# Ledger of designs, part 123: peptides against a protein of PDB entry 4ASU

Target 1, 270 residues: chain A of PDB entry 4ASU
Amino acid sequence: ATLKDITRRLKSIKNIQKITKSMKMVAAAKYARAERELKPARVYGVGSLALYEKADIKTPEDKKKHLIIGVSSDRGLCGAIHSSVAKQMKSEAANLAAAGKEVKIIGVGDKIRSILHRTHSDQFLVTFKEVGRRPPTFGDASVIALELLNSGYEFDEGSIIFNRFRSVISYKTEEKPIFSLDTISSAESMSIYDDIDADVLRNYQEYSLANIIYYSLKESTTSEQSARMTAMDNASKNASEMIDKLTLTFNRTRQAVITKELIEIISGAA
Target 2, 83 residues: chain B of PDB entry 4ASU
Amino acid sequence: FTFASPTQVFFNSANVRQVDVPTQTGAFGILAAHVPTLQVLRPGLVVVHAEDGTTSKYFVSSGSVTVNADSSVQLLAEEAVTL

## One batch from the design tools (peptide; made by RFdiffusion4, then SolubleMPNN)

Design b2_p16_2_s1 (from b2_p16_2, 10 letters changed)
Fold by OpenDDE base, seed 3:
Structure b2_p16_2_s1 (fold): chain B 270 residues (1-270), chain C 83 residues (1-83), chain A 16 residues (1-16)
Amino acid sequence: as target 1 above (270 residues)
Amino acid sequence: as target 2 above (83 residues)
Amino acid sequence: SEEEILERLKEAVERQ
């Protein structure tokens, strides 16, 4: 490589390092906010899931329509955040298909669609874009819930797949259940909740869905920002190492060029 | 007893004496060992009666309330403010 | 592109 080539590459990597450092700081700020906002959201979301855990709701085997909601974002440069969700979605879809279930997919965030488009395009009902630029709100979750409910797909049960935040250095891809109104209404374990008005139950399920989606978005966002912060830090370190290596190469090459020039001068070949 | 909005937690697995909630079917009080039920909230007043006799009032918008067989209660409001 | 380099940097870090 010529000195010019090395210099160009050095400049490029240095610029990238600046970008990654900046992105790290931005991600750190967003992470701090996300973590703070996740605390109440987790209580809220876990509270919403309590019914399903306590009631041990089961879907009859004869019911075949299954919905998978994958939760991520539109934004890259966050490690394995998107691929982890997509991997679990694929696994779940394959398992359900093997069990004779019909599977439909909803993607929250464009990255899910991007990853799964080639293999699962026909299974997608809808993809929600413009996710991840701003912190998710309950309003956002409500919109998603409403669109799902109005999609016309009469699922029996579903799964929402998202990255649960553990720590700044750890997340885990998890699945939580989604149940249709009919499934809840017909569940034997719900018999202890007697005399619930049908309209009440419908409204309850609408809130439940929105709550779960909101919770998943908050977990996902926190995980994503943390992962992005880590990814950008790693990228910055890697860039630093590359800069060091290239600098050494530059110096060696420069010395070689100088030596060559000196030899040419001394030999009169110049 | 858990009482939360998406953005704020008021009670987290707390022991309370009674919670009065505004539901679409009417206001009702949740006491210890209340029968399992599901309700949806209407905008209105929530009153939490603590074991120590303290009473706290909240205004809530829409949401849900769940009373489980294990006597756990989840009051989840879309919006809630302390009064 | 800067994006490609970022992705390469990311991949390199993930492979270590």
Scores: peptide ipSAE 0.023, ipTM 0.867, DockQ to the pose 0.014
Fold by OpenDDE base, seed 1:
Structure b2_p16_2_s1 (fold): chain B 270 residues (1-270), chain C 83 residues (1-83), chain A 16 residues (1-16)
Amino acid sequence: as target 1 above (270 residues)
Amino acid sequence: as target 2 above (83 residues)
Amino acid sequence: SEEEILERLKEAVERQ
């Protein structure tokens, strides 16, 4: 490589390092906010899931329609955040298909569709875009829930798949169940709630769905920002190492050029 | 007893004496060992009676309340404010 | 593109 080539590459990598450092700072700020907002959201979301956990709602085996909701975002450069969700979605879809169930998919965030469109395009009901630019609100979750309920797909049960935040260095892809109104109404474990009006139960289910989606979005956002911060830090370090290596190469190449010029002067072959 | 909105937690696994909630079918009081039930909230007043006799009042929008067989209660409001 | 280079840098980090 010529000195000019090395210099050009050095300049490029230095610029990248500046960008990654800036992105790290932005991600750090977003992470701090997301983590603060996750605390109440987790209490709220876990509270909403409490019924399903305690009632141990089971879907009859003869019920065949299953909905998979994958939760991520539109934005990249966050490590394995999107691929982990997609991987679990694929696994779940394959298992359900092997069991003879019909599977439909909803993607929250464009990255889910980007990963799965080639293999699962026919299974997608809808993809929600413009996720991840702003922190998710309960209003956003309500819109998603409403769209799902209005999709016309009469699922029996479903799975919402998202990254649960554990720490700044750790997240785990998890699955939570969603149930249709009919499944809840017919569950034997719900017999202790028999005096509940059908309209009340329907409204309850609508809130439950919105609550779970909101919770998943908050967990996903916090996990994503943390992962992005880490990814940008790693990228900045890698850029630094590359700069060091290229600088050494530059110095060696420069010395070689000088030596060659000196030899030419001494030999009179100029 | 858990009482939360998406953005704020008022009670987290607390022991309370009684919670009065506004539901679509009417207001009712949740006491210890209340029968399991599911209800949807209407806009209105929530009153929490602590074991020490302290009473706290909240205004809530829409949401849900769940009383489980284990006597746990989840009050989840879309919006809630302390009065 | 700077974006491609960023992606390559990211991939390199993920492979370590």
Scores: peptide ipSAE 0.027, ipTM 0.863, DockQ to the pose 0.014
Fold by OpenDDE base, seed 5:
Structure b2_p16_2_s1 (fold): chain B 270 residues (1-270), chain C 83 residues (1-83), chain A 16 residues (1-16)
Amino acid sequence: as target 1 above (270 residues)
Amino acid sequence: as target 2 above (83 residues)
Amino acid sequence: SEEEILERLKEAVERQ
């Protein structure tokens, strides 16, 4: 490589490093906000899930329609955030298919679709795009919930798959159940609950779904921003190492060029 | 007793004497050992009666309230403000 | 292009 080539590469890598550093800072700011907003969101979301856990709602085995909701975002450069969700979705879909269930998939965020489109295109109902530019709001979750309920797919049960935030260096892909109105209304375990009006139960379920989606989005966002921050930090460090290596190469090459020129001058071959 | 909105937690697994909630079917008081029920909130006043005798008032929008068999209560409002 | 480099970086970060 010529000195010119090395210089060009150095300049390019330095520019990349600037970009990754900037992205790290942006991710850090978003992470700090996300973590703060996750605290109440977790209480809220876990509170919504409490019914399903405590009531031990079971779906009859003869019910075949299953919905998988994968939660991620549109944005890359966040390590294994999207692939982890996609992997879990694939595993769940395969297990359900092996059990004779009909599986449909919803992707929250375009990255899920990008990963699963080739292998699971026929199972996709809808993909929600424009996820991840702004922190998710309850309004966003409500829109998603409403669209799901109005999709025309009459699922019996479902799974929402998302990354739960553990720490700045750790997330875990988790699955939470979602149930159709019919499944909840017919569940034997719900018999202990006082006479619940059908309209009340419908509205309750709509809120429950929105709550769970909101919770999953908040967990996912926090995990994603943390992972992005880490990824950008790693990229910046890698760039730094490459800069150092190229700088050494530049210096060696420069010395070699000078030596060659000197030899040519001394030998009179010039 | 858990009372939260998406953005704020007011009570987290707290012991309270009574919670008055506005529901679509009417306002009712949740006492200790209340029968399990599911209700949907209407905009209105939530009153929390603490064990120490203090009373706190909140305005809530829509949402849900769950009373479980284990006497746990989840009051989840879309929006809530302290009064 | 800076865009291509960013894409390659994306791929590298996603593989980690």
Scores: peptide ipSAE 0.025, ipTM 0.870, DockQ to the pose 0.015
Fold by OpenDDE base, seed 2:
Structure b2_p16_2_s1 (fold): chain B 270 residues (1-270), chain C 83 residues (1-83), chain A 16 residues (1-16)
Amino acid sequence: as target 1 above (270 residues)
Amino acid sequence: as target 2 above (83 residues)
Amino acid sequence: SEEEILERLKEAVERQ
């Protein structure tokens, strides 16, 4: 490589390093906010799931319609955030299909569709785009919940798959159950609950779905920003190492050129 | 007893004496060992009676309340403010 | 090109 080639490459990598450092700072700011907002959201979300955990709602085996909701975002450069969700969605879909269930998929964020389009295009009901630009609100979750409920797909049970935040360096892809109104209303375990009006139960279920979606979005967002921050930090470090290596190569090449020129001068072969 | 909105936690697994909640069918008091039930909140006042005799008041917009068989209670409001 | 390097970085970040 000529000195010019090395110089060009150095400039390029230095520019990339500046970009990755900037992206790291942006991700760090978004992460800090997401983590603060996750604290109450987690209490809220865990509270919303308490009924399903305690009532042990069972779906009859003869019921065949299963909905999978994958939660991520539209934005890349965040490590394995999207692929982890997609991987678990694929696994769940395969297991359900093997059990003779009909599986439909909803993607929250365009990246889910991007990953699963080739293999699961026929199973997609809808993909929600414009996810990840701003922090998710309860209003956003409510919109998603309403669209799902109005989709015309009468699922019996479902799964929402998302990345749960653990720490700045760790997340875990998890699955939480969702149930249809019919499944909840017909569940034997629900008999212990006092006489509940059908309208009350319907409204309750709508809130429950919105609550779970909101919770999943908050967990996903925090995980994503943390992962992006880490990814950008790693990229910046890698760029730094490459700059160091190329700088050494540049210096060696420069010395070689000087030596060659000196030899030419000494030999009279200018 | 857990009482939270999407953005704020008021009570997290706390022991309380009584919680008065506004529901679509009317206000009712949740006491210790209340029968399991599900209700939807209407806009109104929530009153939490602590074991020490203190009373706290909140206004909620909407949401849900769950009383489980294990006496755990989840009051989840879409919006809530301390009064 | 800077674009190619950015793309490679994107790929590297996505593979991590």
Scores: peptide ipSAE 0.027, ipTM 0.866, DockQ to the pose 0.014

Design b2_p16_2_s2 (from b2_p16_2, 11 letters changed)
Fold by OpenDDE base, seed 4:
Structure b2_p16_2_s2 (fold): chain B 270 residues (1-270), chain C 83 residues (1-83), chain A 16 residues (1-16)
Amino acid sequence: as target 1 above (270 residues)
Amino acid sequence: as target 2 above (83 residues)
Amino acid sequence: SEEYILEQLKRSVERE
């Protein structure tokens, strides 16, 4: 490689490193906020899921419509955050299909659509874009929930798949159940609950859906920011190593050029 | 007893004597061994009676309340503030 | 943009 080539590459990598370092800092700040906001969100969300866990709601086998909601964001450069969710979505979709279920997909965040578009385009109901630039709010979750409920797809049960935050260095892709109003209303395990007005149950379910979506968004966001921070740190370190290597090469090449020039001078070569 | 909003936790798996909640069907008190039920919150006052006699008041907006067979209660408000 | 950064990173890796 010529000195010019090495110099160009060095400049490029140094610029990239500056960007990745900056992004790391931004991600760190967002992570800190996300983690703080996740604490109450987790209590809130887990509380909403308590009914389903305690009631052990089951969907009859004759009910075949299943909705998969994948939760991530629009933003990349966060390691395996999106691919992890997509992978589990694929797995779940395949398993359900093998069981004779009809599967439809909702993507929260454009990255899911990007990954699954080719293989699962026909199964997508809707993709929610503009996710990830700002922290998710309950309002955002409510909008998603409402759109889902108004989608016209009458699912029997569903799965919401998202990355649960464990620590700054760990997340786990998880699945939580969602149920249609009809499924909840007809569930045998719900018999222990006092006579519930249909309107009340409908409203309750709407809140539950919004709650779960909100929870998943908060978990996802925290996981994503942490993963991005790590990814950017790794990228910065990798860039540093490349810079070091190229610098050595540059120095060697420069010396060779100088030596060549000196020889040409001494030899009288033009 | 768990009482939380999306942004704030007031009670997390706590033991309380009684919780008064405003629901669309009317306000009711949740005591130990209350029958399982699901309700939707209406804007109003939540009153938590602790076992030590302390009473705390909150204003809540919309949301849900769940009373389970195991006596666990989840009060989830979209918005809630301490009064 | 993130896409730009990704592309630049990809190019940098591929050159090695």
Scores: peptide ipSAE 0.036, ipTM 0.905, DockQ to the pose 0.013
Fold by OpenDDE base, seed 5:
Structure b2_p16_2_s2 (fold): chain B 270 residues (1-270), chain C 83 residues (1-83), chain A 16 residues (1-16)
Amino acid sequence: as target 1 above (270 residues)
Amino acid sequence: as target 2 above (83 residues)
Amino acid sequence: SEEYILEQLKRSVERE
């Protein structure tokens, strides 16, 4: 490589490093906010799931329609955040198919669609885009929930797959159940909750769906920002190492060029 | 007893004497050993009666309340403010 | 735009 080539690369890498450092800082700020907002969201979301956990709702085997909601975002450069969700979605879809279930998929965030479009395109009901630019709100979750409920797909049972935040250095892809109104209303384990007005139950279920979606979004966002922060930090460090390496190469190359020029001068072959 | 909104936690697995909630079917008080039920909140006043006799008042917009067989209660409001 | 920058960054990082 010529000195010019090396210089060009150095400049490029340095610029990238500036960008990654900046992105790290942005991600850090977003992470801090996300983590703060996750605390109440987790209590809220886990609280919403308490019924389903305590009631141990069972879906009859003859029920075949299953919905998978994958939660991520539109934004890349965050490590394995999207691929982790997609991987579990694939696994779940395969397991359900093997069990004779009909599987439909909803993607929250465009990255899910990007990963699964080739293999699972026919199973997608809808993909929600414009996710990840701003922190998710309950309103956002409600919109998603409403659209799902109005989609016309009458699922019996579903699963929402998202990255649960564990720490700044760790997340875990998890699955939580979602149930249709019919499944809830017909569940034997719900007998202790008898004499509930059908309209009340419907509304309750709508809230439950919105609640879990909101919760999943908050977990996902926190995980994503943390992962992005880490990814950008790693990128910055890698860039630094590359800069050092290229600098050494530059110096060596420069010396070689000088030596060559001197030889040409001495030999008269210039 | 858990009482939370998406953005704020008021009670987290706390022991309380009684919680009065506004539901679409009417306001009711949740006491110890209350029968399991599911309700939807209407805009209104939530009153939490602590074991020490202290009462706290909140305004909620909408949401849900769950009373489970194990006496756990989840009051989940879309929006809630302390009064 | 941020998106454009990110895309360029992604490409650059992937190539290196």
Scores: peptide ipSAE 0.032, ipTM 0.905, DockQ to the pose 0.016
Fold by OpenDDE base, seed 2:
Structure b2_p16_2_s2 (fold): chain B 270 residues (1-270), chain C 83 residues (1-83), chain A 16 residues (1-16)
Amino acid sequence: as target 1 above (270 residues)
Amino acid sequence: as target 2 above (83 residues)
Amino acid sequence: SEEYILEQLKRSVERE
């Protein structure tokens, strides 16, 4: 490698390092906000899921339609955030198919579609794009919930898969259940709930779905920003190491060139 | 008793004496050991009666309330403000 | 290689 080549590479890597450092800072800011907003969202979301955990809603075996909602975003460079969700979606889809269930998929965020396009394209109902640019709001979740409910796909039960935030260095891909109105209405375990009007239950389920989606979005966002921050930090460190190595190579090469020139002068071969 | 909106927590697994909620079927009070039920909130006043006798008032826009068999209550409002 | 990874990263960032 010539000095020119090394210099060019150094410049390139230094530029990349600047980019990764900048992205780290941006991710850090977004993470801080996401984490603050996640605190109440978690209480809210966990509260919404309490019914399903306590009521132990079961779907009859003869019911075969299952919906999988994968939650991520449109944005890359965040480690294994998207692949983790996709992996669990694939696993769940395969298990359900093996059990004779019909599986349909909804992707929240374009990255899910990108990953699963080749293998599961026929199972996709819809992909929600423009996710991750701004922090998710309850309004956003409501829109998604409404579109899902009006999609025409009459699922019996479903699964929402998302990354739950654990810490700045850790997330866990989780699965939470979603149920159709019919499934809830017909569940034996719901008999203990007194005098529930059908319209009330319908409205309740609409809120429940929106609540769960909102919760999943907040968990996903926090996890994503944290993961991106970590990824950019790692990239910056890697770039730094490469810069050091190339600098050393540059210095060695420079000395070699000087030595060669001196030899040529001394020998008269110049 | 848990009372929260998407952006704010008012009560988290707290013990309260009574919670008055505005539902589409009318306002009702949730007492200790209330029968399990599901309700949808209408815009109105929520009143939380603490064990010490103090009361707190909130205005909610919409949402849901769940009373479970284990006496746990989840009041989840789309929007809520302290009065 | 690390260089390849960094280059891919750069390209990805530029595409976004």
Scores: peptide ipSAE 0.029, ipTM 0.893, DockQ to the pose 0.014
Fold by OpenDDE base, seed 1:
Structure b2_p16_2_s2 (fold): chain B 270 residues (1-270), chain C 83 residues (1-83), chain A 16 residues (1-16)
Amino acid sequence: as target 1 above (270 residues)
Amino acid sequence: as target 2 above (83 residues)
Amino acid sequence: SEEYILEQLKRSVERE
């Protein structure tokens, strides 16, 4: 490579490094906010799941309709955030299909669709876009819940898959159950909750769905921002290493050029 | 007893004497060993009676309340403010 | 865009 080529490449990589450093800082700020907002959201979300955990609601084997909700975002450069969710979605879908279940998919965030469109396009009910640029609100979750409930797909049970935040350096892809009104109503374990008005139960279930979606979004957002910080930091470091290597190459090449010119002068070769 | 909104936690696994909640079917009090139930909140007043005798009041919007067999209670409001 | 940045990074690495 010529000195000019190396110089051009150096400039390009240095520019990229500036961008990745900037993105790291932005992600850090967003992470700090997300982590703060996750604290109450987790209490709220975990609280909403308490019934289902304590009641141990089971779906009869003869019920075949299963919904998978994958939660991520529209934005990239955040490590394995999207692929982890997609991987678990694929696994779950395959297992359910093998068990003779009908599977439908909802993607929260465009990246889910981006990864799964080729292999699972026929199973998608809807994909929610415009996720990840701003912190999710309960209103956002309510919209998603409403859309699901109005989709016309009468699932028996479902799975919401998202990345749970563990620490700034760790997240875990997890699954939480969602249940249809009919499944909840018919569950034997719910017998202790007698004399509940049908309308009350319906409304309760709607809140529950919105609650878990909201919770999943908050966990996902925090995980994503943390992962993006790490990804951008790694990218910056990689760029730095590349700059160092190219700088060495530049210096060596420059020396070689000078040496060649000197030899030509001394030899009279031109 | 857990009482939270999406953005704020008021009680987290706390021990309380009684919680009065506004539901769509009417207001009721949750005491120790209350029978399991599920209810939906209506806009109204929540009153928490602590073991030490102190009383806290809150205004809530929509949401849900769950009383489990193990006496755990989850009060989840979409919006809530301290009065 | 983030995608653009990613592509540029990939290209840079591939040329190394």
Scores: peptide ipSAE 0.037, ipTM 0.899, DockQ to the pose 0.013

